# Ledger of designs, part 31: peptides against a protein of PDB entry 3LCN

Target 1, 96 residues: chain A of PDB entry 3LCN
Amino acid sequence: QYTENLKVIVAEKLAGIPNFNEDIKYVAEYIVLLIVNGGTVESVVDELASLFDSVSRDTLANVVQTAFFALEALQQGESAENIVSKIRMMNAQSLG

## One batch from the design tools (peptide; made by RFdiffusion4, then SolubleMPNN)

Design b2_p16_5_s4 (from b2_p16_5, 7 letters changed)
Fold by OpenDDE base, seed 4:
Structure b2_p16_5_s4 (fold): chain B 96 residues (1-96), chain A 16 residues (1-16)
Amino acid sequence: as target 1 above (96 residues)
Amino acid sequence: MISKEELEKLIEELKK
């Protein structure tokens, strides 16, 4: 039930990656698919690292960890809007 | 659980 919100959240996080030239919508969907099918932080990072060698493993790990924390936050009652806002601010700070 | 076929489709799209 949190799948669609999580896709939006992950997409926002991906949008903060400089020079990321993949389709953010599909990557976000793929990450969420991996998570809802039982992936762990480690296994999802491994999968993404095998696909996107133009992005550092640390950056991928940051994205994946954010996704898992966001999912937990959603399950605990935090709004998707709140989570997106926090990520957007973090993205802006990273670019500044 | 989401199907493997659906995941494979997404992978194909990402590889374009």
Scores: peptide ipSAE 0.344, ipTM 0.852, DockQ to the pose 0.126
Fold by OpenDDE base, seed 5:
Order: sequence, then C-alpha cells, then structure tokens
Structure b2_p16_5_s4 (fold): chain B 96 residues (1-96), chain A 16 residues (1-16)
Amino acid sequence: as target 1 above (96 residues)
Amino acid sequence: MISKEELEKLIEELKK
C-alpha cells in the first residue's frame, strides 16, 4: 500500500515544525499507523494532543490533515516525490 | 515530550 510513502510525507511535514524535539521518524510512523487503523482527523489529533502538549492543537491538526490529503493524492496517482516537494516548499515559505 | 521508549511501545502495540 501507501504506508511507507505516507511515512516519508508525514516526516517531511513534521520537519517543518520549529523546535519540535520528538523523533520525527517514529512520530510519522505513529501517525500513519493511527490512520490506517481507522483513525479520523479528529481522533488522531486528540491522540497526538494527549502525547505532545508542547505542540499546539492547530499545528497538530495541520499535520494530520496533510497526511489525509496526501493519502488521497497517492490513491489518485500522484507520486510521493511530488507531494514531498510541495510540502518542502510550504515548509520553506511558512511562518510559525 | 515523550520518551523514545514510550513512543516505540505505542507503535509496537498498533502493529499487533
């Protein structure tokens, strides 16, 4: 499936969060696992908020929504490389 | 932040 590509994509999104002190690889894996196990945007955000209270709920929601959109994009045939490039550009242009 | 060990345990539980 798209789980491995989604992990890479989510990791790229997490890398854009300033002062994020968690292991990006493992957090990305956890987010993907929550999604593929039937999580919704709301339930995944709730779970992450309970674990990472140093990150705002809005920031977490942005990450999770990006993951769901990326999954849909992958299913529609967009390449992981293309999605990563878009996120990288957004990270570079984003102001915290 | 949470410990690496705790996060690894959470991941492992979801993989089951």
Scores: peptide ipSAE 0.448, ipTM 0.891, DockQ to the pose 0.891
Fold by OpenDDE base, seed 2:
Structure b2_p16_5_s4 (fold): chain B 96 residues (1-96), chain A 16 residues (1-16)
Amino acid sequence: as target 1 above (96 residues)
Amino acid sequence: MISKEELEKLIEELKK
């Protein structure tokens, strides 16, 4: 139901990771697919850690937790655009 | 929910 919006949101979060040398669109899609197939924060982090060893587990956990929070926010009526804006600002703060 | 096949295809793409 919120799959496409969640992909956009997760992609924005991934864009804030420095030196991330992967296709953001595909990784975002993969994360969302794991979630909609019943993944938990722990199981999705484990899966991503096995694929992307260049990214710290803490960073991956932050991305995954953000995805779950975003999904809840979407279900509560918050727009994808608003969520993306918040993440973009957070990315800028972390890189500044 | 997606199929296992679809997920596997995506994994392969990510591993290129």
Scores: peptide ipSAE 0.343, ipTM 0.851, DockQ to the pose 0.127
Fold by OpenDDE base, seed 3:
Structure b2_p16_5_s4 (fold): chain B 96 residues (1-96), chain A 16 residues (1-16)
Amino acid sequence: as target 1 above (96 residues)
Amino acid sequence: MISKEELEKLIEELKK
């Protein structure tokens, strides 16, 4: 089970969104719950877009795709620490 | 799999 590690990873990705005013921990938990309950990239993005109108659909799609890639990476043996480090670097380099 | 009720509870917390 990678649920707890995935929550940490998704939270790191959400932390890179400018002016995101939702509770990052709860949103990360919700995203992971949607994924482990069988959600697809499309269905999870649709759900999030219906809830968070302050964030663009493209930004939400980026977050969700990152979550799915991270899950695959965890399953292939990459450490959560390495994945978080990559995301943190990407957040620091973000152009908006 | 978590129930719809559990998800709804989490959503309500997010919206507070």
Scores: peptide ipSAE 0.341, ipTM 0.850, DockQ to the pose 0.128

Design b2_p16_6_s1
Fold by OpenDDE base, seed 1:
Structure b2_p16_6_s1 (fold): chain B 96 residues (1-96), chain A 16 residues (1-16)
Amino acid sequence: as target 1 above (96 residues)
Amino acid sequence: SSSLLKKLKEKIEKLK
């Protein structure tokens, strides 16, 4: 099971969003729960967009897509630590 | 916000 690692990964991605004032731990948990309950990129984005008016749909889509890609990477044998490191680098390079 | 967090917690519990 990859849920706990995925929560950490998603939290790291959320931490890269400028001026995001929500509890990252709970948002990450919710995203992972939506995914493991059969959510798609589109359905999860729709759900998050309904909750967070202050975050652009594109930003939310980027977070969700990252989560799905990370899940695939975990399933293919990549370590959570490596995935987190990559996300940190992307966060540092991001324009917003 | 506290209100949004409350809603989020409720949604999480429904999915657990």
Scores: peptide ipSAE 0.694, ipTM 0.947, DockQ to the pose 0.978
Fold by OpenDDE base, seed 4:
Structure b2_p16_6_s1 (fold): chain B 96 residues (1-96), chain A 16 residues (1-16)
Amino acid sequence: as target 1 above (96 residues)
Amino acid sequence: SSSLLKKLKEKIEKLK
């Protein structure tokens, strides 16, 4: 139900990673699919860490945790637009 | 990278 909105949200979060050169659309899709197929924060981070050597595990964990929190927010009725806005602000404030 | 993207696409298809 929330998969498409979650993809947009995760993509916004990924866009905040400096020097990230992978296709954000497909990475976001993969993260969402892992989550909706029963992945946990730990298992999804492990999977991503095995794929992206150039991104720190902490950064990946931050992305994944954001995705899980966003999913919960969506389920509680918060709009995708509002969630994206928050993430964009956090991205702008981040030092890397 | 293109090779990583290919791998991602394959993984995605398996989960769809």
Scores: peptide ipSAE 0.697, ipTM 0.948, DockQ to the pose 0.975
Fold by OpenDDE base, seed 5:
Parts: C-alpha cells; structure tokens; sequence
Structure b2_p16_6_s1 (fold): chain B 96 residues (1-96), chain A 16 residues (1-16)
C-alpha cells in the first residue's frame, strides 16, 4: 500500500548519486519490487550490484537501507512529502 | 544504458 510513495522516495535518493546514468524511475520501481517481494538489505544490494557495477556497493547499500527505513517511516505515519524533503536536504549536503 | 534498461524492464515485469 506504500509502494507508490516508496518509489518516489527511492527515486529522490537515487537522484543524489553523482554521474548515475540509468533511468531513475525504473531503478526505483525495481528496488521497491524487490523489497515487497521479500528482499532483505543484503539480497537487494547483491542484486543491484550485479546490475550496476559502476556504482559502489556502499552507495547501493545506502540507497537500499534508506528505502527500508522510509518504508518503516511510512508505516509509522510519516508523510512521503516529509521523507522526500529530508532526503533532498541530505542529497544537497552530500559530498560527491 | 539502453541494454541495461531493457534488462531492468524484463526483471520488473517478472516481479509485477
């Protein structure tokens, strides 16, 4: 029930990755689908690492963990807008 | 890339 909001949130997180050349919407959709189909942080990171070898495993892990935390936040009642705003600020503060 | 996007789309369809 939170899948669409989670896609938006994950897309915002992916947008913060410098020089990421893949379609963010499709990558976000895939990450969310892996999660809702029973993926763990480790299994989702493993899958993404096999696809995007130009992105560091640490960066992928950060994205995936953010997705899991965001899902929990949504379940606890935080709005998608608030979560997106936080991620946007973190993206702006992050070093390349 | 176009090739990776194609693979991604296929994987997505398998999970939908």
Amino acid sequence: as target 1 above (96 residues)
Amino acid sequence: SSSLLKKLKEKIEKLK
Scores: peptide ipSAE 0.696, ipTM 0.948, DockQ to the pose 0.976
Fold by OpenDDE base, seed 3:
Structure b2_p16_6_s1 (fold): chain B 96 residues (1-96), chain A 16 residues (1-16)
Amino acid sequence: as target 1 above (96 residues)
Amino acid sequence: SSSLLKKLKEKIEKLK
């Protein structure tokens, strides 16, 4: 029930990755599907690392952990808009 | 890339 909101949130996080040339919409969809099908942080990171060798494992782990935190926030009643705003600010302030 | 996108789409369909 939170899948569509989570896709938007994950897409915002992916948009903060420099020189990421993959289709953000489809990558976000895949991450969310892995999570709602019972994936863990470790298993989802492993899957993404096997696909995107141009992105560091640390960066992938940061994206995935953010997704899990966002899912918990949604379940606790925080709006998707608020979560997206927080991520956008973090993206803008990132040191790389 | 187009190759990775194709692979990604296939994986997505398996999980839907």
Scores: peptide ipSAE 0.696, ipTM 0.948, DockQ to the pose 0.977

Design b2_p16_7_s1 (from b2_p16_7, 10 letters changed)
Fold by OpenDDE base, seed 3:
Structure b2_p16_7_s1 (fold): chain B 96 residues (1-96), chain A 16 residues (1-16)
Amino acid sequence: as target 1 above (96 residues)
Amino acid sequence: MERIKELEEKIKKRLA
């Protein structure tokens, strides 16, 4: 349940990256799997950086950190819809 | 890890 919600949340975050032409759903799923299997912010960022050299390391770190925070929020009872809404607003502000 | 490897291959193929 939380895993599936986290995929949706991470996908929303990835959607805010300009000129990111990869399959958002697949990348989100990959990030979540890495986290669930014990990945750290550093190790997940390293993995993503090896795959997507066109995206800055800072941007990748922001995505991954958001995922970890979102997972904790879900575990604490915050709804996926609420988290997605926050990310959507942040995406809009970042692009502006 | 099997699923992770599968996704890696999918992603790598899409980047090629």
Scores: peptide ipSAE 0.301, ipTM 0.821, DockQ to the pose 0.920
Fold by OpenDDE base, seed 4:
Structure b2_p16_7_s1 (fold): chain B 96 residues (1-96), chain A 16 residues (1-16)
Amino acid sequence: as target 1 above (96 residues)
Amino acid sequence: MERIKELEEKIKKRLA
């Protein structure tokens, strides 16, 4: 459905995290797979927190919630390009 | 859920 676009969107969001040196594409794919298989904000954050203890839980929650909002936006007809543009603007602010 | 498990292992290895 919208999984491929969501991966791109989540990757853009992850790219805004300062000093995050992990493979962005792998992490984005992992987040999307967790979501499409029934993950909630809380459960996905728990999984990510266990892997990336150098990133605050609030920052992880921000990323995951953005993913859920983006998925809803895609389902409602908003283009992936517009969503990515919004995220780039958000990334101008510190996420750390 | 094999793909999820695969990615988990990949990510774990990349973090090591």
Scores: peptide ipSAE 0.304, ipTM 0.821, DockQ to the pose 0.808
Fold by OpenDDE base, seed 1:
Structure b2_p16_7_s1 (fold): chain B 96 residues (1-96), chain A 16 residues (1-16)
Amino acid sequence: as target 1 above (96 residues)
Amino acid sequence: MERIKELEEKIKKRLA
């Protein structure tokens, strides 16, 4: 099970959203919980959009898709550390 | 599912 690593990864991605002044760890936990319980990209984005109307749907979709890609990468043997590093580089290029 | 509902409620409350 990769839930704990995925929480860290999703939190890193959320931290890249400009002006997103929410509890990043808590939101990351919620996203991972939705995914673990059978959520799809579409259903998770819909849920997040209903909660965070100040964030564009495209930005939310980017976060959720990253989570699913990260989960696949973890399952394929990539370390959480490497995934986080990639996300940090992506964040530096701006997520807005 | 109960856990999901709890988190959702807490998140909604925090945003209010």
Scores: peptide ipSAE 0.297, ipTM 0.819, DockQ to the pose 0.950
Fold by OpenDDE base, seed 5:
Structure b2_p16_7_s1 (fold): chain B 96 residues (1-96), chain A 16 residues (1-16)
Amino acid sequence: as target 1 above (96 residues)
Amino acid sequence: MERIKELEEKIKKRLA
């Protein structure tokens, strides 16, 4: 039920990764699908690490954990727009 | 699961 909003949120998080030259939409969709099909933080990170060896495991873990937190926030009634705004601010702060 | 496999192949193809 929150799948489409979660894709947008995860995409925003991925957009904050420097030198990540992949299709953000595809990667975001993949992460969400793994989560929807019963993935855990550890199992999803393992999958992503097998695909993107140029990205640190810590960075991948940060992305995946953000996805799980966002899913919980959506379930608790927070809007996707608000979550995206928070992530955008965090991206800017982390790069500054 | 079928969609996961499809997307995985797309991502792998981009990385090649």
Scores: peptide ipSAE 0.305, ipTM 0.824, DockQ to the pose 0.914

Design b2_p16_7_s2 (from b2_p16_7, 9 letters changed)
Fold by OpenDDE base, seed 4:
Structure b2_p16_7_s2 (fold): chain B 96 residues (1-96), chain A 16 residues (1-16)
Amino acid sequence: as target 1 above (96 residues)
Amino acid sequence: MEKIEKLKKEIKERLA
């Protein structure tokens, strides 16, 4: 039930990556699907790193860790709007 | 799992 909100959250995080020209919605959906199907931070990062060599592994790890933290926050009752707002504030600072 | 593979394929195609 948090899947759709998590997609929005992950997409917002991806939008903060400079010069990332991939379809953000598809990438966000892919990340969420990997997570809900039992992916770990490490396994999801490995998968993304194999696809997006133009993005540093550290940046990818930051995105994935954010996704896992966001999922936990959603499960604990935090609103998606609040999480997105925090991510936007973080995106205002440089990602990379 | 089927949807995951489909998305992976789509992403790879867009990267090419």
Scores: peptide ipSAE 0.289, ipTM 0.839, DockQ to the pose 0.918
Fold by OpenDDE base, seed 2:
Structure b2_p16_7_s2 (fold): chain B 96 residues (1-96), chain A 16 residues (1-16)
Amino acid sequence: as target 1 above (96 residues)
Amino acid sequence: MEKIEKLKKEIKERLA
């Protein structure tokens, strides 16, 4: 029930990665697919690392961990809009 | 994009 919101959230996080030349909507969907089907932070990072060798493992781990935290936040009642706003601010800070 | 779609399909098939 939180999958669609999680896709939006993950996409926002991916949008903060510099020089990432992939369709972030598709990548976000794939990450969420892995998570909702039992993926762990480590297993999802491993999968993504095999696909996107141009992105550091640390960056991928940051994205995946954010997704898991966001899912928990959604389950606790935080709005998707609020989570997206936080991520957007973080992206802006990292770009500065 | 093409690579992602391929892998998504594989994942879905394995989970079916």
Scores: peptide ipSAE 0.191, ipTM 0.783, DockQ to the pose 0.232
Fold by OpenDDE base, seed 3:
Structure b2_p16_7_s2 (fold): chain B 96 residues (1-96), chain A 16 residues (1-16)
Amino acid sequence: as target 1 above (96 residues)
Amino acid sequence: MEKIEKLKKEIKERLA
């Protein structure tokens, strides 16, 4: 259950990256797959950096850290809808 | 996309 919600959350975060031309749902699924199978922030960022050279490492790190925080929030009982809303607001306010 | 699908497959294989 958490994995499906986390995919939605990560997809929302990825949607905030300008000029990102990959399938957001597939990338989100890949990130969640790495996380739930023991990935760390560092290892997941390394994986993504090797795949998406058009996105800065800092941006990738921000996405991954958000995913880990979101997972913790879900486990603590926060709704996926609330988390998505926060991310959407942050996307709207971030610099392109 | 083909690129990410190939890598997803690779990850699944490593986890098997």
Scores: peptide ipSAE 0.194, ipTM 0.783, DockQ to the pose 0.188
Fold by OpenDDE base, seed 1:
Structure b2_p16_7_s2 (fold): chain B 96 residues (1-96), chain A 16 residues (1-16)
Amino acid sequence: as target 1 above (96 residues)
Amino acid sequence: MEKIEKLKKEIKERLA
């Protein structure tokens, strides 16, 4: 039930990766599919690392962990808009 | 499962 919101959230997180020239929405959809089909942080990171060798494993882990934290936040009642705003601020701080 | 495999294949093709 949180799938669509999670896609938006993950896409926002991916948008903060410097020089990441992939279809962000497409990758976000794939990550969310892995998660909702029983993926763990470890298994999803392993899958992404096998596909995107140009992105560090630590960066991928950060994206995936953010997705799991966001899912928990959604389940606790936080709005997707608030979560996206927080991620956007974190992206700006990381790049600034 | 089918959708996941489809997306995986398409992503790999885009990266190639």
Scores: peptide ipSAE 0.284, ipTM 0.836, DockQ to the pose 0.965

Design b2_p16_7_s3 (from b2_p16_7, 9 letters changed)
Fold by OpenDDE base, seed 5:
Structure b2_p16_7_s3 (fold): chain B 96 residues (1-96), chain A 16 residues (1-16)
Amino acid sequence: as target 1 above (96 residues)
Amino acid sequence: MKRIEELREKIKKRLS
């Protein structure tokens, strides 16, 4: 079971979005719930786009794709800490 | 909190 680690990872990704005013942990939980209950990249992006029209579809797609890649990484044995570190570095790079 | 509850209700409806 990787849901709890995935929530932490998705929250880290969401934290990199400028001017995002929603509760990050609750949104991360929502995204993970959609994924573990059969969501695809397309369907999850559609759901999020309908709820958060202030965030671009491209940004939402980037978040969702990151979540799916992170889930695969966890399943392949990569630690949650390592994945979070990578995302944190990516967030910093996007600001530079 | 209202927005958060709305998110929870939406996912619950999809899973029901």
Scores: peptide ipSAE 0.266, ipTM 0.807, DockQ to the pose 0.144
Fold by OpenDDE base, seed 1:
Structure b2_p16_7_s3 (fold): chain B 96 residues (1-96), chain A 16 residues (1-16)
Amino acid sequence: as target 1 above (96 residues)
Amino acid sequence: MKRIEELREKIKKRLS
């Protein structure tokens, strides 16, 4: 499907989390694995919350919801590059 | 890094 593009998109979103001290690529891949195998926003957030107690549940929910929105956008024909650009802008606004 | 990779492998095995 759109797994490879989604990994890139999720990685971009994770990169916006300040002081996140994990390998972004591995975390993004793990999130996508959960999603493409039937995970829901709630179940994926629960999984991540059990692994990353230093990140707020709200932040994790934001990441996961962004992934689901991105997946829908990809299915609607939007390019991964365009989605990444939007996320990068949102990251900049959040950091600023 | 190793922890995340280990968890990734565990989930892959559960889904296989």
Scores: peptide ipSAE 0.275, ipTM 0.799, DockQ to the pose 0.188
Fold by OpenDDE base, seed 2:
Structure b2_p16_7_s3 (fold): chain B 96 residues (1-96), chain A 16 residues (1-16)
Amino acid sequence: as target 1 above (96 residues)
Amino acid sequence: MKRIEELREKIKKRLS
């Protein structure tokens, strides 16, 4: 139901990872695919860690948890635009 | 990009 918006949101979060050299949209789609098919924070992080060993587990966990929180926010009526804006500000703070 | 696409397709097949 919220998969397309969630892909955009997750992509924005991934864009804040320094030196991440993968296609952001594909990774975001993959994360969302795992989540909507019953993945948990732990299981999704495990899969991502096996694929992207150059990214710390803490960073991956932060991305995945953000995705789950964003999904809940969407279900509660928050706009995707608002969520993306918040993530952009967080990315700027983390890189600053 | 190619690797991620391949993995995505594998997951899609597994979950279908």
Scores: peptide ipSAE 0.273, ipTM 0.800, DockQ to the pose 0.188
Fold by OpenDDE base, seed 4:
Structure b2_p16_7_s3 (fold): chain B 96 residues (1-96), chain A 16 residues (1-16)
Amino acid sequence: as target 1 above (96 residues)
Amino acid sequence: MKRIEELREKIKKRLS
């Protein structure tokens, strides 16, 4: 039931990756689908690494782990807007 | 599973 919110959250996280020129919404949807279909951090990272060799494995792991943490936060009652705001700040800090 | 495959192929196609 948190799938749509998670897509938005993951998209925000992906938007913080420098020089990432893929369709953010499509990639976010793909990540979320992998997760809700039983993916683990390791398996999802492996899949993404096979597609995006220009992005470091550490960066991909950071994105995927953020998605899992965000899903748990949503399930615990945190708003998607609040999560997105935190990620946006983190993106700014990582670029600075 | 159909949607997952569709997205994967779409992404791969855009990368090529």
Scores: peptide ipSAE 0.311, ipTM 0.840, DockQ to the pose 0.922

Design b2_p16_7_s4 (from b2_p16_7, 6 letters changed)
Fold by OpenDDE base, seed 3:
Structure b2_p16_7_s4 (fold): chain B 96 residues (1-96), chain A 16 residues (1-16)
Amino acid sequence: as target 1 above (96 residues)
Amino acid sequence: MKRIEELKKKILERKS
């Protein structure tokens, strides 16, 4: 039910990673499917680390943790728009 | 799982 919104949210988070040249929509969908298929923070990070060695493990962990928190927020009734806005602000701050 | 593998394949193909 929340998978489509979560894809948008994760894509926004990925967009904040500098020099990330992968297809953001594909990667976002991949992350969401791993999560809804029972992945944990650790297992999803391990999978992503095996695919993207140019991105630090800490950065990947931050993305994945954000996804899990966002899913919880959606389930608690927070709008996808609000979550995206928060992430966009965090992206801007982290790049500075 | 089929979609997951499909996406992984697409991601790897774009990297190469």
Scores: peptide ipSAE 0.553, ipTM 0.910, DockQ to the pose 0.868
Fold by OpenDDE base, seed 2:
Structure b2_p16_7_s4 (fold): chain B 96 residues (1-96), chain A 16 residues (1-16)
Amino acid sequence: as target 1 above (96 residues)
Amino acid sequence: MKRIEELKKKILERKS
């Protein structure tokens, strides 16, 4: 029920990965669907690692964990806009 | 699950 907002949030997180040339929208949707279909942090990271070997496992884990935390935040009443804003700030800091 | 597989296929196609 928070899938659409979560897709936006995950896409924002993916956008912060340097040299990531994949379709962010597709990957974000893929991650969200894996999560809502019972994926764990470990299983989703494993899946993504098999697809994107050029991205470090730590980076992938960070993306996936962010997705899980964001889902919890949404369920607790935090707005998607606030979560996206936080991620944008984090992305900017990572680029520095 | 079907959508997941479709997305995975699309992702792989774009990587190649």
Scores: peptide ipSAE 0.557, ipTM 0.912, DockQ to the pose 0.910
Fold by OpenDDE base, seed 1:
Structure b2_p16_7_s4 (fold): chain B 96 residues (1-96), chain A 16 residues (1-16)
Amino acid sequence: as target 1 above (96 residues)
Amino acid sequence: MKRIEELKKKILERKS
């Protein structure tokens, strides 16, 4: 399926969070597994909020929504590389 | 489900 590509995409999004010192690979895989096992935006955000109280709920929601949008984009035929590039640009804009 | 719990445990261990 799209799980491996989605892990890369989510990792890129997480990398844009300033002062986020958690293991990006583990968190990205965790998010993807929650999604493919039937998680919703709300349920995944709730789970992440319980784990990372130092990150705002809005930031977590942004990460999770990006994952769902990316999954849809992959299903519609967009390449993972293109999606990653877009996220990288967004990260640069938010940090600039 | 086992993998999810394992990842959660690893995340918590590194966080603590």
Scores: peptide ipSAE 0.556, ipTM 0.911, DockQ to the pose 0.852
Fold by OpenDDE base, seed 4:
Structure b2_p16_7_s4 (fold): chain B 96 residues (1-96), chain A 16 residues (1-16)
Amino acid sequence: as target 1 above (96 residues)
Amino acid sequence: MKRIEELKKKILERKS
C-alpha cells in the first residue's frame, strides 16, 4: 500500500496549479481515496471538475493521470522522493 | 467511504 506516499506526491502536483486556492492536503487525500476505491482517470476527473470549475479539465486530467503514473512507479520500486523531485521540475514549467 | 464523504463536505465548505 502506497496511499501515504501518493498523497504527498499528489499534493506536490496540486501545488503547481496557478491560482488554485483550495486546501491542497484535503484535495490530495480525496483524490487518492477515490483512486483506491476503484476510480478511473475519467471518473476522478469528472468528480474534480464538478468541484473545481475554475480549473480546466485538461489541468485536472493532468493531475489525475500523474497520480496514476506515480502509483505505478511506486509499485515498481521508485522512491517517493524521486517522484516528487520530478514533479517539482514539471511544476517549474507551469500547468495550463 | 465515510472519509471520502467527509472530505468532500470539507472541500465544499471551504470552497464556498
Scores: peptide ipSAE 0.559, ipTM 0.912, DockQ to the pose 0.855

